# Ledger of designs, part 2: peptides against a protein of PDB entry 5T59

Target 1, 112 residues: chain A of PDB entry 5T59
Amino acid sequence: TTPTMQSTSLLTEHLGYPPISLVDDIINAVNEIMYKCTNAMEKYLMQRNIIGKKDFSDEIKIGTAKLESLLENSVDKNFDKLELYVLRNILSIPSDLLEENRFRLLHHEKLV
Target 2, 90 residues: chain B of PDB entry 5T59
Amino acid sequence: EHIRFQRLVQVCNKALEESIRKLQSWEKIHECFPNYGQTREGIENLTVCQQQVIKLWSNLSRVEFDAIFHERSIEEKLNQLDDLINKARS

## One batch from the design tools (peptide; made by RFdiffusion4, then SolubleMPNN)

Design b1_p8_2_s1 (from b1_p8_2, 3 letters changed)
Fold by OpenDDE base, seed 5:
Structure b1_p8_2_s1 (fold): chain B 112 residues (1-112), chain C 90 residues (1-90), chain A 8 residues (1-8)
Amino acid sequence: as target 1 above (112 residues)
Amino acid sequence: as target 2 above (90 residues)
Amino acid sequence: LSLDEFFS
């Protein structure tokens, strides 16, 4: 079930920030980590680009680029799933509480 | 009683694990370096590189995600949410 | 949905 505007507002008030902000932080972090990993891989191999009398620099650059693309696709796929899961199953308010009387309860607890 | 934060940790771990799965395949690593990987020294370098990347992935994600959770006070907030829901249903 | 089912 897709989050409603009401649930988003209530959760924003509770969290002090919109629920999507947490997901954004997570996704931004993993993207940064991803590129740090691929950069480290390229640098490591480029420092070892000559084997015997052969220079493998071009092959290393192409190969690391392919692995980067592979990782990007996997990260995008799995963290899209994460986003949906978090917003639907973790940062969510049950439908039975999305009524006027229940909204008052949540507000009351916050104000007390 | 408190379940939401546990779920958050679990889904983060799952997403991280599935994301790095293809890089854990030696075959996929080797096929990207077909000539380099035909040399003894090249194989050794690729092996070390693969291991280091996986470790770096794991370590950085742990540190950064924990920092996010702390900065957002998400464990406390999710526990409070669980409590509110349970109270409303009691 | 369970976590496993969601990612399957």
Scores: peptide ipSAE 0.386, ipTM 0.948, DockQ to the pose 0.833
Fold by OpenDDE base, seed 4:
Structure b1_p8_2_s1 (fold): chain B 112 residues (1-112), chain C 90 residues (1-90), chain A 8 residues (1-8)
Amino acid sequence: as target 1 above (112 residues)
Amino acid sequence: as target 2 above (90 residues)
Amino acid sequence: LSLDEFFS
């Protein structure tokens, strides 16, 4: 099920930040890591671009770009899944806790 | 008892592992460098590169994700959430 | 190779 506004509000109060903020941090981090990895790969190979008397610079640039695209697509797919899973199954409030009495309990626990 | 943080760690690991899976394929790597990979030295370079990228991916993600979890106090918050849920259901 | 060397 999709998170409700009430759930988001309660979790924001509990966490001190909106649940989506955590996901954003994770996704931003992995994107940064991704490009660091591909950049490192390109630089490593470009330092080794000549074998014998042949210069493979062009092939290396194209090849690393292809791998970057491959990784981008995979990261996008898998971390979209992660986002859904986290928001729906981890940072979620069960329906029984969304009742008024349970809502008060959650609020009370924060105040005490 | 406390399950949510464990699940968070698991899903993060899964996403990271699945994301890097194709780069773990030598065939996929070699396909991107068809001529370079036909040389002995090229194969050696690609092999080292592949290994190092995977290590870099793993290490950076561990450090950065742990930092995020710490900054967001997410383990504590998720444990508290578990406790609240359990208390409400008791 | 160290990660630092690879990254540099």
Scores: peptide ipSAE 0.233, ipTM 0.942, DockQ to the pose 0.022
Fold by OpenDDE base, seed 1:
Structure b1_p8_2_s1 (fold): chain B 112 residues (1-112), chain C 90 residues (1-90), chain A 8 residues (1-8)
Amino acid sequence: as target 1 above (112 residues)
Amino acid sequence: as target 2 above (90 residues)
Amino acid sequence: LSLDEFFS
């Protein structure tokens, strides 16, 4: 089940930011790391592109691009799963707390 | 008692591990460089490259994710959330 | 749902 508006509001109040913001930070970070890794790989191999008398620059560029694509697909898939897991199972409010009395409790605890 | 932050760390690690899985396969790496990998020197270069990339992936993710967790105070907030839930159920 | 099952 997708998180409710009430849950999002309560968590936003508790966290000081919307739950999705944390997920966004994580996803943005891993994407940055991903491209740093692929760039490092390309640079490393391109500095070693000549073996004997043969230039492997084209093969290296194509090969690193293929690996980048593989990594991109895997990152997208797994961190989409992460997003769902975090929002549903970690940054969530149990249904028994989604009542008027429980809302007051959360608000009261924050203010006290 | 406090379980949510532990789960957050676990799911992050799991996602990172599964994402890098294919790059951990030497066969997959070699397939991307079929001719380069037929040379002794090429194999050596690919071997070092693979190891370094995996280490870079691990180190950067640890540093960056820890920074995010700190900036968002997520451990404290999740612990508080656990406490609130447990208190409400008492 | 376990993490292993979720990411399998």
Scores: peptide ipSAE 0.386, ipTM 0.948, DockQ to the pose 0.793
Fold by OpenDDE base, seed 2:
Structure b1_p8_2_s1 (fold): chain B 112 residues (1-112), chain C 90 residues (1-90), chain A 8 residues (1-8)
Amino acid sequence: as target 1 above (112 residues)
Amino acid sequence: as target 2 above (90 residues)
Amino acid sequence: LSLDEFFS
């Protein structure tokens, strides 16, 4: 089931921010972390690019780029799933609370 | 009683674990450095690199996600939501 | 759905 406008409004009022904002924070954070990790990996290996008489700089750059792409794809896939799960199952209002009588109760409990 | 925040933590951990899974594969790492990984020193460097990246991933995600949860007061808000739901159903 | 099923 997809979140309703009513659910979003109620949760926004309750949270003080739209539910999607939390997901955005999480996704932005993991993306930042991802690139910090890949950057660290590249730098570590580039400091160790010469073994014997051979310079492996080009191979390291290509290899780290491949790993970055691999990680990007995995992050995108899994955190898209996370977004869906969070919005549907965590930041959600049960259908029975979206009825008029329950809706009023929710407002009353919040405002009183 | 309070279940939503626990689920949030669980799904975050799951997403993080699944995202890093392929980097935990030595075979995947080695495939990206076929010649470099044929040297003794290269293998040693890749091994350390792999371990460090995984640790960095884990540590940074823990710190950053906890900061987000705190800034958004999400545990408190989700607990309150659970309470509201339970009260409405009573 | 369980988390495992959801991410599988």
Scores: peptide ipSAE 0.388, ipTM 0.948, DockQ to the pose 0.786

Design b1_p8_2_s2 (from b1_p8_2 with P1L T2S)
Fold by OpenDDE base, seed 1:
Structure b1_p8_2_s2 (fold): chain B 112 residues (1-112), chain C 90 residues (1-90), chain A 8 residues (1-8)
Amino acid sequence: as target 1 above (112 residues)
Amino acid sequence: as target 2 above (90 residues)
Amino acid sequence: LSLDEFFE
């Protein structure tokens, strides 16, 4: 149930780019967002690192790093699933259309 | 009739929601700051921080994903794909 | 496979 070379070629022609490029954009975006979120969290707490006479800077750095790791693991897991789902169920061509006569239909619609 | 773009939006939302789910747990947040979270001021700071991060996650993802979808013209392309498939089967 | 089941 992995995308075939035929479907990839047809979809690339239709989209104007390979299907994987969309997934790459999505994954790159969420990774950037993830690090912006963790960076914002660290900066916010580090500006509030002293409570009374105690300095919690080290605890904040360690704690933020733990949360970053937690988020990284979750993002990796869920967006790997997303990639698989998108390529198999959204950016896919049904097998019954992967015939020569139906290929012509797809090409005809693109050219006309 | 048009289902693929809706599915794309749904799977993106699902992945985003599942990814942030653990950060929505106050217990998970507090566990990372055991001593800081024992102070009243620390709890207040962590509470605000948690809320802000979740909002930032939601807002940034919406803006960035919408930009990607627009740049890739994916709604139009997926609708066209649905139409082509439906025509071929009719 | 539903989305909910897929992301379990």
Scores: peptide ipSAE 0.397, ipTM 0.949, DockQ to the pose 0.798
Fold by OpenDDE base, seed 2:
Structure b1_p8_2_s2 (fold): chain B 112 residues (1-112), chain C 90 residues (1-90), chain A 8 residues (1-8)
Amino acid sequence: as target 1 above (112 residues)
Amino acid sequence: as target 2 above (90 residues)
Amino acid sequence: LSLDEFFE
């Protein structure tokens, strides 16, 4: 189920930041890592672009681009799933606790 | 008792693992370099490249994700959340 | 859902 506004508010108060901010950090990080990996791959192969008398630079550029696209698609798919899982199952408040008593408890614990 | 942070780590690892899975396929790597990969030297280069990228992926993700978790104090916060929930149910 | 099932 989709997180409620109430749950988001409570979690934001508890965390000191909105739950989505953590997910954003994770996704931004993996995207950066992804491009670092593909860039490294391209550079490595481009340093080895000539075999014998043949220059494979064009093939390397195209090939690495294809792999980048493949990785992008996979990252997008899997980290979209991650986002849903985290927000629904980890950074979530059980529905039975989304009541007045839970709110008081959270408030009390924060003040103590 | 404390389960949320463990789940966070698990889901991150799972997402990372599934994301890199296709690059672990030699066949998929080779098909992107059909002529380059027909040479002995090309195969050697691709093999090393594949291994290095996978290692880089793993190492960078570990370092960066741990940094995020630390900066966000997420283990502590999730443990506290577990405790609050358990307390509320007691 | 298990984690594996979620990512299938």
Scores: peptide ipSAE 0.397, ipTM 0.949, DockQ to the pose 0.822
Fold by OpenDDE base, seed 5:
Structure b1_p8_2_s2 (fold): chain B 112 residues (1-112), chain C 90 residues (1-90), chain A 8 residues (1-8)
Amino acid sequence: as target 1 above (112 residues)
Amino acid sequence: as target 2 above (90 residues)
Amino acid sequence: LSLDEFFE
């Protein structure tokens, strides 16, 4: 099931922030890490770009760019899945608790 | 009882593992450097580079994700959510 | 869906 406005509001009140904010933090972090990794790889190889009097700088730049693209695609795919999983199965409120009586119970527990 | 935070950790690990899977393939690494990888020294450099990147990926993700979880107090909040749900169903 | 099934 998809998140409702009601569940989002309740969770926002409970968490102190919208559920999507947590996912955003995670995705932003992994993207930053991704580029740190690819940058480190490029720098490492560029420091070792000459072998047997041959300069492989151009090949290294192209190769690292290709690997970056592969990683980007994989990160995008898998963390899109993560986002969906988190919002549907972790940061979610069961439908039975979204009924009027159960909704009031959640508010009551929060206030007590 | 408390299951949501465990699931969060699991899904994060799964996403990280699947994301780095292609970089764990030597074949994919080598094909990006066809001439460089034909030299002994090039192969050695690529091997070390691959290993270091994977380790860096793992270490940075662990540190950063733990920081996020702490800053968002997500374990506590998810445990509370579990408790609320369980109580409501009692 | 299980976690494994979700990422397949």
Scores: peptide ipSAE 0.392, ipTM 0.949, DockQ to the pose 0.852
Fold by OpenDDE base, seed 4:
Structure b1_p8_2_s2 (fold): chain B 112 residues (1-112), chain C 90 residues (1-90), chain A 8 residues (1-8)
Amino acid sequence: as target 1 above (112 residues)
Amino acid sequence: as target 2 above (90 residues)
Amino acid sequence: LSLDEFFE
């Protein structure tokens, strides 16, 4: 199920930050890592662009760009799934705890 | 008992693994370098490059994700959440 | 829901 406003508020209070902030950190990190990887790949191959008497620089640039695109698509797909999973199944409050009496329990625990 | 943080680690690993899966395919790598990969030296370079990228991916993600988890105190918070849920259900 | 099922 989709997270509710109530759940988000309670979790924000508990975490000290909105649940989405954690996901944002994760996604930002993997994006940074992704481009570091593709950049490293291009640099490595461009340092080895000459084989015999042939210069493969153009092919390397095109090839690494293709791999970057491939990785981008995969990262987008899988970390979109991650976002949904985390928000729905990990950073979630069961419906039985969203009842009014249980809601107070969470507040009480914070105040004590 | 405590399950949510374990799930977080698992889903992160799963997403990372699935994201890098296609780069683990030699066929996919070779297809991007059709002429370069027809040379012995090119194949060797691509092989090393592939391995290095995968290692870099793994190492960077481990370090960065652990840092995030620490900064967000997420293990503690998720354990507390588990405890609250269990307490409420008892 | 298992992770495998979720990522299918």
Scores: peptide ipSAE 0.392, ipTM 0.949, DockQ to the pose 0.862

Design b1_p8_3_s1 (from b1_p8_3, 3 letters changed)
Fold by OpenDDE base, seed 3:
Formats: sequence, C-alpha cells, structure tokens
Structure b1_p8_3_s1 (fold): chain B 112 residues (1-112), chain C 90 residues (1-90), chain A 8 residues (1-8)
Amino acid sequence: as target 1 above (112 residues)
Amino acid sequence: as target 2 above (90 residues)
Amino acid sequence: DEIAKLAA
C-alpha cells in the first residue's frame, strides 16, 4: 500500500514532523558517512603512495574513485529500498484505522 | 507487542550491512589497485585500510543513527503507535 | 593514520 494524505497528516500530528523527515535524516546521514569513509581511504593511501621507487598516486586516486562509485551505487540501492519499506510498513496506519476512530484515539491520548 | 521500532532498527542495519558488503571483499579492493596490490607493502596498506574503513563505517553509522533516533524520539513514537493500533483492534 | 584519526 502507498501512504495517503490522511495517514501522512495523522502521522505528522503524532510524530511532530512529517514521516519523510525521518527518512531524509537517515539518508543524509549515510551519504555523509559514505564520503567520510572514502575520503579517509584516499588520504590514508596517498600518505603511502610511494613503494620502493614507484609513485602510485594516480592509481590510488583512480582506485579510490572506483570504490566510491561502488559504495554510492550500493547505498543508493539499499536505502531506496529502506525508504519505501519505512514509509509503507513502519510509518504507516492500517487502512481499517484510517477513520474517525483512529483520530479519536490519538486525540484522547493527547488529552490524558 | 512493540514491533515497529525493532523493525526500523533491523532494516537500517540490513541496509548498512548490504551497502558495505562489497568493500568487505578483498578481491574487490585488490581489483581497484592492480599494481599497488602486487607489492608486499601495498597489500599491507590495503589490508589495514580495508579493516579500518569498515570499522569507521560501523562506528559512524551507529553514532549518527542513534542520534537521529533520539532527536526524533522515534522509539517512543513508534511504541505509542503500536499501542494505539493494538488498542483500536481490541 | 587518517582513517585511524576518524575511527578513534
């Protein structure tokens, strides 16, 4: 099932923020972490770019770029799946509760 | 009784694990550095680099995701959601 | 050591 405007409104009221905001935080975080990791790898290896009499700087730059691309593709794929799952199955309201009854329960809990 | 937050943690961990899986492959790492990895010292450097980046990935993700979950009060909110749903169906 | 710094 796909999230409805009604479910989004109810969840926003419950959470204090739109459900998509949580997903955005997660995705932004993993992207930041990803680039920190790849940047660290490049710097580490570039400090060790000379072996014997040969300079491997160019190979290191190309290699770390390839690893970055590999990681980017994997992150995009897996966290796209995560986004769909979270919004549809975790931050969701069952259809049978998308009625006045659910709204009343939420309102009641706030009043207690 | 409370299932949604557990599921959130599970899917986050799964996504993180699946994302880093290819970097856990020595073959994939070595393929990116075909000549560098033909030297003893290069292999040693790549080995340490691989191990440390995986640790960095794990540590950073744990800290950042926990911070997000705390800032969004998501465990409490999801538990409340579970309770509301269960109550409505009782 | 760059990785070590970040990982620490």
Scores: peptide ipSAE 0.121, ipTM 0.943, DockQ to the pose 0.449
Fold by OpenDDE base, seed 1:
Structure b1_p8_3_s1 (fold): chain B 112 residues (1-112), chain C 90 residues (1-90), chain A 8 residues (1-8)
Amino acid sequence: as target 1 above (112 residues)
Amino acid sequence: as target 2 above (90 residues)
Amino acid sequence: DEIAKLAA
């Protein structure tokens, strides 16, 4: 019965899924992409680990791990912001639609 | 008239861009490979690696996010939401 | 070229 709960219910009915599910899909996707990128970086450099008869494998492993951590931190920060923005400003119901008459309008529009 | 979906795309692009920004810094890349990056070949390898991973990031995110948006029919749903809101305010 | 292959 709270505005948030009511909005979530109405949006779930409209979308066919809870709003958070879209955000979850996005976040899961970017995390997968992130690790694909870092894995590709490591593999690419490990194929080129020897220069002038010196083996840089250990440095490459440490370096790519550092880049992964850097990317993880940035992804976490930016997509936390994304989640909040999407749920608050995009997948939201204005207060004027939370009134009884407007609620019926939403149901009517869904059925038509 | 329809604004929510374009905003969704914009904030997704912004988050992706800001997330990859540090990897776009050559200084940050080089700092992770201090000895490797002191060699000519190492610099060349790191340069190609940096360029290609940024490309990979962009391409994968575009394909995957578009797939999500399609599977969730989010453009249609957000357009409908805009229409409902506008109608209610009319 | 591992990354290039994946990016293609």
Scores: peptide ipSAE 0.128, ipTM 0.943, DockQ to the pose 0.442
Fold by OpenDDE base, seed 4:
Structure b1_p8_3_s1 (fold): chain B 112 residues (1-112), chain C 90 residues (1-90), chain A 8 residues (1-8)
Amino acid sequence: as target 1 above (112 residues)
Amino acid sequence: as target 2 above (90 residues)
Amino acid sequence: DEIAKLAA
């Protein structure tokens, strides 16, 4: 079930922020972490670029770029799935609670 | 009783785990460094690099995600949501 | 650097 405007509004009221904001934080964080990791990898290997008097700098740069792309694709795929799951199954309100009487209950609990 | 926050943590861990899986493949790493990885020293460097980057990924993710969860008070909010739902269905 | 820190 796709989140409704009503559920989004209720959850926003409950959370103090839109549900998507949490997902955005998560995705932004993992992207930052991803690039920190790949950057660290490149720097580590570039400090060890010469072996047996042969300079592997070019290969290292290309290789780390390939790994970065690989990781990017995986992150995108898996965290798109995460976003969908979180918004549909975790940050969700069952349809029965979206009825008028249940809606009042949610507001009542907040005000009490 | 309280299930939503646990699920959030689980799916986050799963996404992180699945994402880093490609870097856990020695074959994939070696393919990116075909000549470098043909040297003994290169293999050693790649091995250490692989191990350390995976640890870095894990550590950074744990710290950052915990910070997000704290800042968003998401455990409390999700527990409250569970309670509201359970109460409404009682 | 960050990897180096982990190595240290």
Scores: peptide ipSAE 0.128, ipTM 0.943, DockQ to the pose 0.307
Fold by OpenDDE base, seed 5:
Structure b1_p8_3_s1 (fold): chain B 112 residues (1-112), chain C 90 residues (1-90), chain A 8 residues (1-8)
Amino acid sequence: as target 1 above (112 residues)
Amino acid sequence: as target 2 above (90 residues)
Amino acid sequence: DEIAKLAA
């Protein structure tokens, strides 16, 4: 089932932050890592751009850009799936716990 | 008993693995450098580059994700959530 | 190099 406003509120209270904040941290981290990797690749190859008497600088720049795009697409696809799974199946509250009595249980646990 | 944090780690690892899968393909790497990869020295450079970037991806992701999990206290919070759910169903 | 340095 899809997360509700009620479950989001309860989880925010429990976590001390909205569930989406965790996902945001994860996605921001992988994006940073991704660009560090592609930047490192470009710099490494650009330091080795001359082979014999031929300069491959243009090919290296285009090639690394293509790899970056490929990685971006893959990251976006896989971490979109991750976001959905985490929010729906990990950071979720079963419907039976959203009833009034169960709602109190979660709230009570925080206070005690 | 406690399942949510384990699942979080699993899906993170899966997403990271699937994301880097295409860079693990030598064919895809070589296709991006058609002339550079026709030289002996170019092949050597691309091979080292591919190997090192995959290692960098793995190392950085491990360190950064562990830091996130620690800063968010997510293992503790998810274990508590599991306990609350189990208690409510008892 | 840079990639090797970062990967280390």
Scores: peptide ipSAE 0.126, ipTM 0.943, DockQ to the pose 0.429

Design b1_p8_3_s2 (from b1_p8_3 with E4A E5K)
Fold by OpenDDE base, seed 4:
Structure b1_p8_3_s2 (fold): chain B 112 residues (1-112), chain C 90 residues (1-90), chain A 8 residues (1-8)
Amino acid sequence: as target 1 above (112 residues)
Amino acid sequence: as target 2 above (90 residues)
Amino acid sequence: DEIAKLAE
């Protein structure tokens, strides 16, 4: 079930923030981590770019860029799936409860 | 009873694991460094690099995601949501 | 780990 405006509003009230904000935090974090990892990898290998009499700097730069692209694509795919799942199945209100005015339940809980 | 937070943790872990899987493939790593990886020393460097990057990925993600969950009080909020839903259905 | 240090 696709999230509705009503469910988003209710969840925002409950959470204190829009549900998408949590997902944004997660995605921003993993992106930061991703680039930290690939950057560190490049630096590590560039410190070890000379083997024997051969300089592999160019290959390392290209190779690391390729790995970054692979990781980036995988992150995008998997965390897009995560976003959909979280918003649809975790941060969600069952439709039957929305129809039964779940809004009153949330307000009641806050007032008690 | 309380299921939503558990599911959140599970799907986060799954996404992280699936994302790093490409870097876990030695074949893919080696393909990116075809000549470098033909040297003994290059193989050693790539092996250590691969191992440490995967470890770094795991450690950073654990710390950062836990921080997010704490800042957003998401476990408490999801537990409350479960309780509210269960109460409404009873 | 050296990689971790490089990431900082």
Scores: peptide ipSAE 0.665, ipTM 0.952, DockQ to the pose 0.930
Fold by OpenDDE base, seed 2:
Structure b1_p8_3_s2 (fold): chain B 112 residues (1-112), chain C 90 residues (1-90), chain A 8 residues (1-8)
Amino acid sequence: as target 1 above (112 residues)
Amino acid sequence: as target 2 above (90 residues)
Amino acid sequence: DEIAKLAE
C-alpha cells in the first residue's frame, strides 16, 4: 500500500526525520560510489592507453562512458525499486495501527 | 520479532548486487573495448580493472551504507518500531 | 588495489 500522510507524520516523529531522508541518503551514497568507480576505471585504463604503437585513448573514453551509462541505468532501476519497497514495507505503519484507537496508542507510547 | 532492519539490509544488498551485475559480465566489458580487448595486454588490463572495480564497489558501499545506518540510528529506530507494532497488537 | 587509490 502507498504511504499515507499519517504514517509519514508518525514515522517522522519517531525517526526524528522524514522517512524519505533515509532513502535520499542511500541513493546519494550509491550515486557517489558509482561515479567514483567509473572515474577510477577511466583513469586506470587511460594510464594504460598505449599498447605497442597504438593509442587507445579515444576508445577507452568511449568505452568507459558506455560502462558508466550501463551502471547508471542499472543503479537507477534497482534503487528506484528499493525506494518503493523501503517506503512501503519497511518505513511504514500497518493500516490497522492507523485507525483511531491504535493511532492514539502509538502517540501515547511515544510520549511516555 | 525484529524484522524491519534485517529487511532493509537485505534489500540494500540486493540492489547493490543487481546494480553491479552488468559490470560482472566480461562480455559486456569487452564489447565496450572491441579493439583494446583484442590485444593481450588490453585483456589483462581490462581483467584487472573489472575485478578491482567490483571490489571497490563492494567495499565503498559497505562503508558508506553502514555510516548512514549509524548516523540515522536506523537499526534502533526500526527495532523500536517493531516493538511498538507488536505491543499494539498484543 | 590501484583502482581504489584512483578513486580517492
Scores: peptide ipSAE 0.666, ipTM 0.952, DockQ to the pose 0.929
Fold by OpenDDE base, seed 3:
Structure b1_p8_3_s2 (fold): chain B 112 residues (1-112), chain C 90 residues (1-90), chain A 8 residues (1-8)
Amino acid sequence: as target 1 above (112 residues)
Amino acid sequence: as target 2 above (90 residues)
Amino acid sequence: DEIAKLAE
């Protein structure tokens, strides 16, 4: 189910931070890693840009850019799915726990 | 009993694996370097590059994600959440 | 590996 304001508030209290903050950390990290990888790839190949008497620098730059685009698209797709799943199924409070009696239990457990 | 953190790790691994899938394809790599990859030396360079980048992807993601999980105390918090849910349903 | 060093 879609997270409610109530569940978000309760989880924020429990976690010490909003649930979305964890997802943001994950997504920011993978994006940083992605560009580190593609940048390293370009540098590696550019150090090996001449084979025989031919300079492949232009092809390498274009090729690595294409690979970066492929990776960007895949990262975006898969981590969008991850965000939805985490927020809905992992960092979530089941609807039955949002009942008054169970809501009190959750709140009580935190206070004790 | 405790399932949420395990699920978090699983979905993170899945997302990482699926994201790098296309770079694991030699055909995809070669297509990006059609002339460079027609040379013996070019093929060798691309092969090493591909292997090392995939390894780097795996290593960096492991280190960074573990750091995030630690700083957010997410395993402990998710275990506590599981316990609360289980108690409420008992 | 060399690529790891280049990523630094």
Scores: peptide ipSAE 0.666, ipTM 0.952, DockQ to the pose 0.925
Fold by OpenDDE base, seed 1:
Structure b1_p8_3_s2 (fold): chain B 112 residues (1-112), chain C 90 residues (1-90), chain A 8 residues (1-8)
Amino acid sequence: as target 1 above (112 residues)
Amino acid sequence: as target 2 above (90 residues)
Amino acid sequence: DEIAKLAE
């Protein structure tokens, strides 16, 4: 079920922040981690770029870029799924509770 | 009774695991360094690199996600949400 | 680990 404005408002009141903010934090974090990992990998290999008489710097740069791209695609895919799931199934209010009487109950419980 | 936070943790772990899966493939790693990986020393370097990167991924994600969950008080909030829903259904 | 240090 797609989140509604009403659901978002109630959850925002409950959480103290919009539900999407949590997802944003998660996604921002994993992206940061991702680039830290790939950057570190490149640095590590670039420190070891010469084997024998051959300099593999170019191959390392290209290779790490490919891995970064691969990881980016995977992160995007999986965390898009996560976002959808979290917002629809975790940070959600059942439709039956969005009716007038139930809505008031939830609101009342929060404020009292 | 309390299920939402558990689900959040589960889906986060799943997303992290599935995201790093390609880097866990030695074949994928080696394909990115076809000539470098034909050398003994290159293979050794790639092996260590792969291992440490995966470890770093796991460690950083654990620390950062836990921090987020704490800062957002999400376990408490989700438990409360579960309770409210259950109460309303009673 | 060296990679971890490089990531800092």
Scores: peptide ipSAE 0.662, ipTM 0.952, DockQ to the pose 0.926

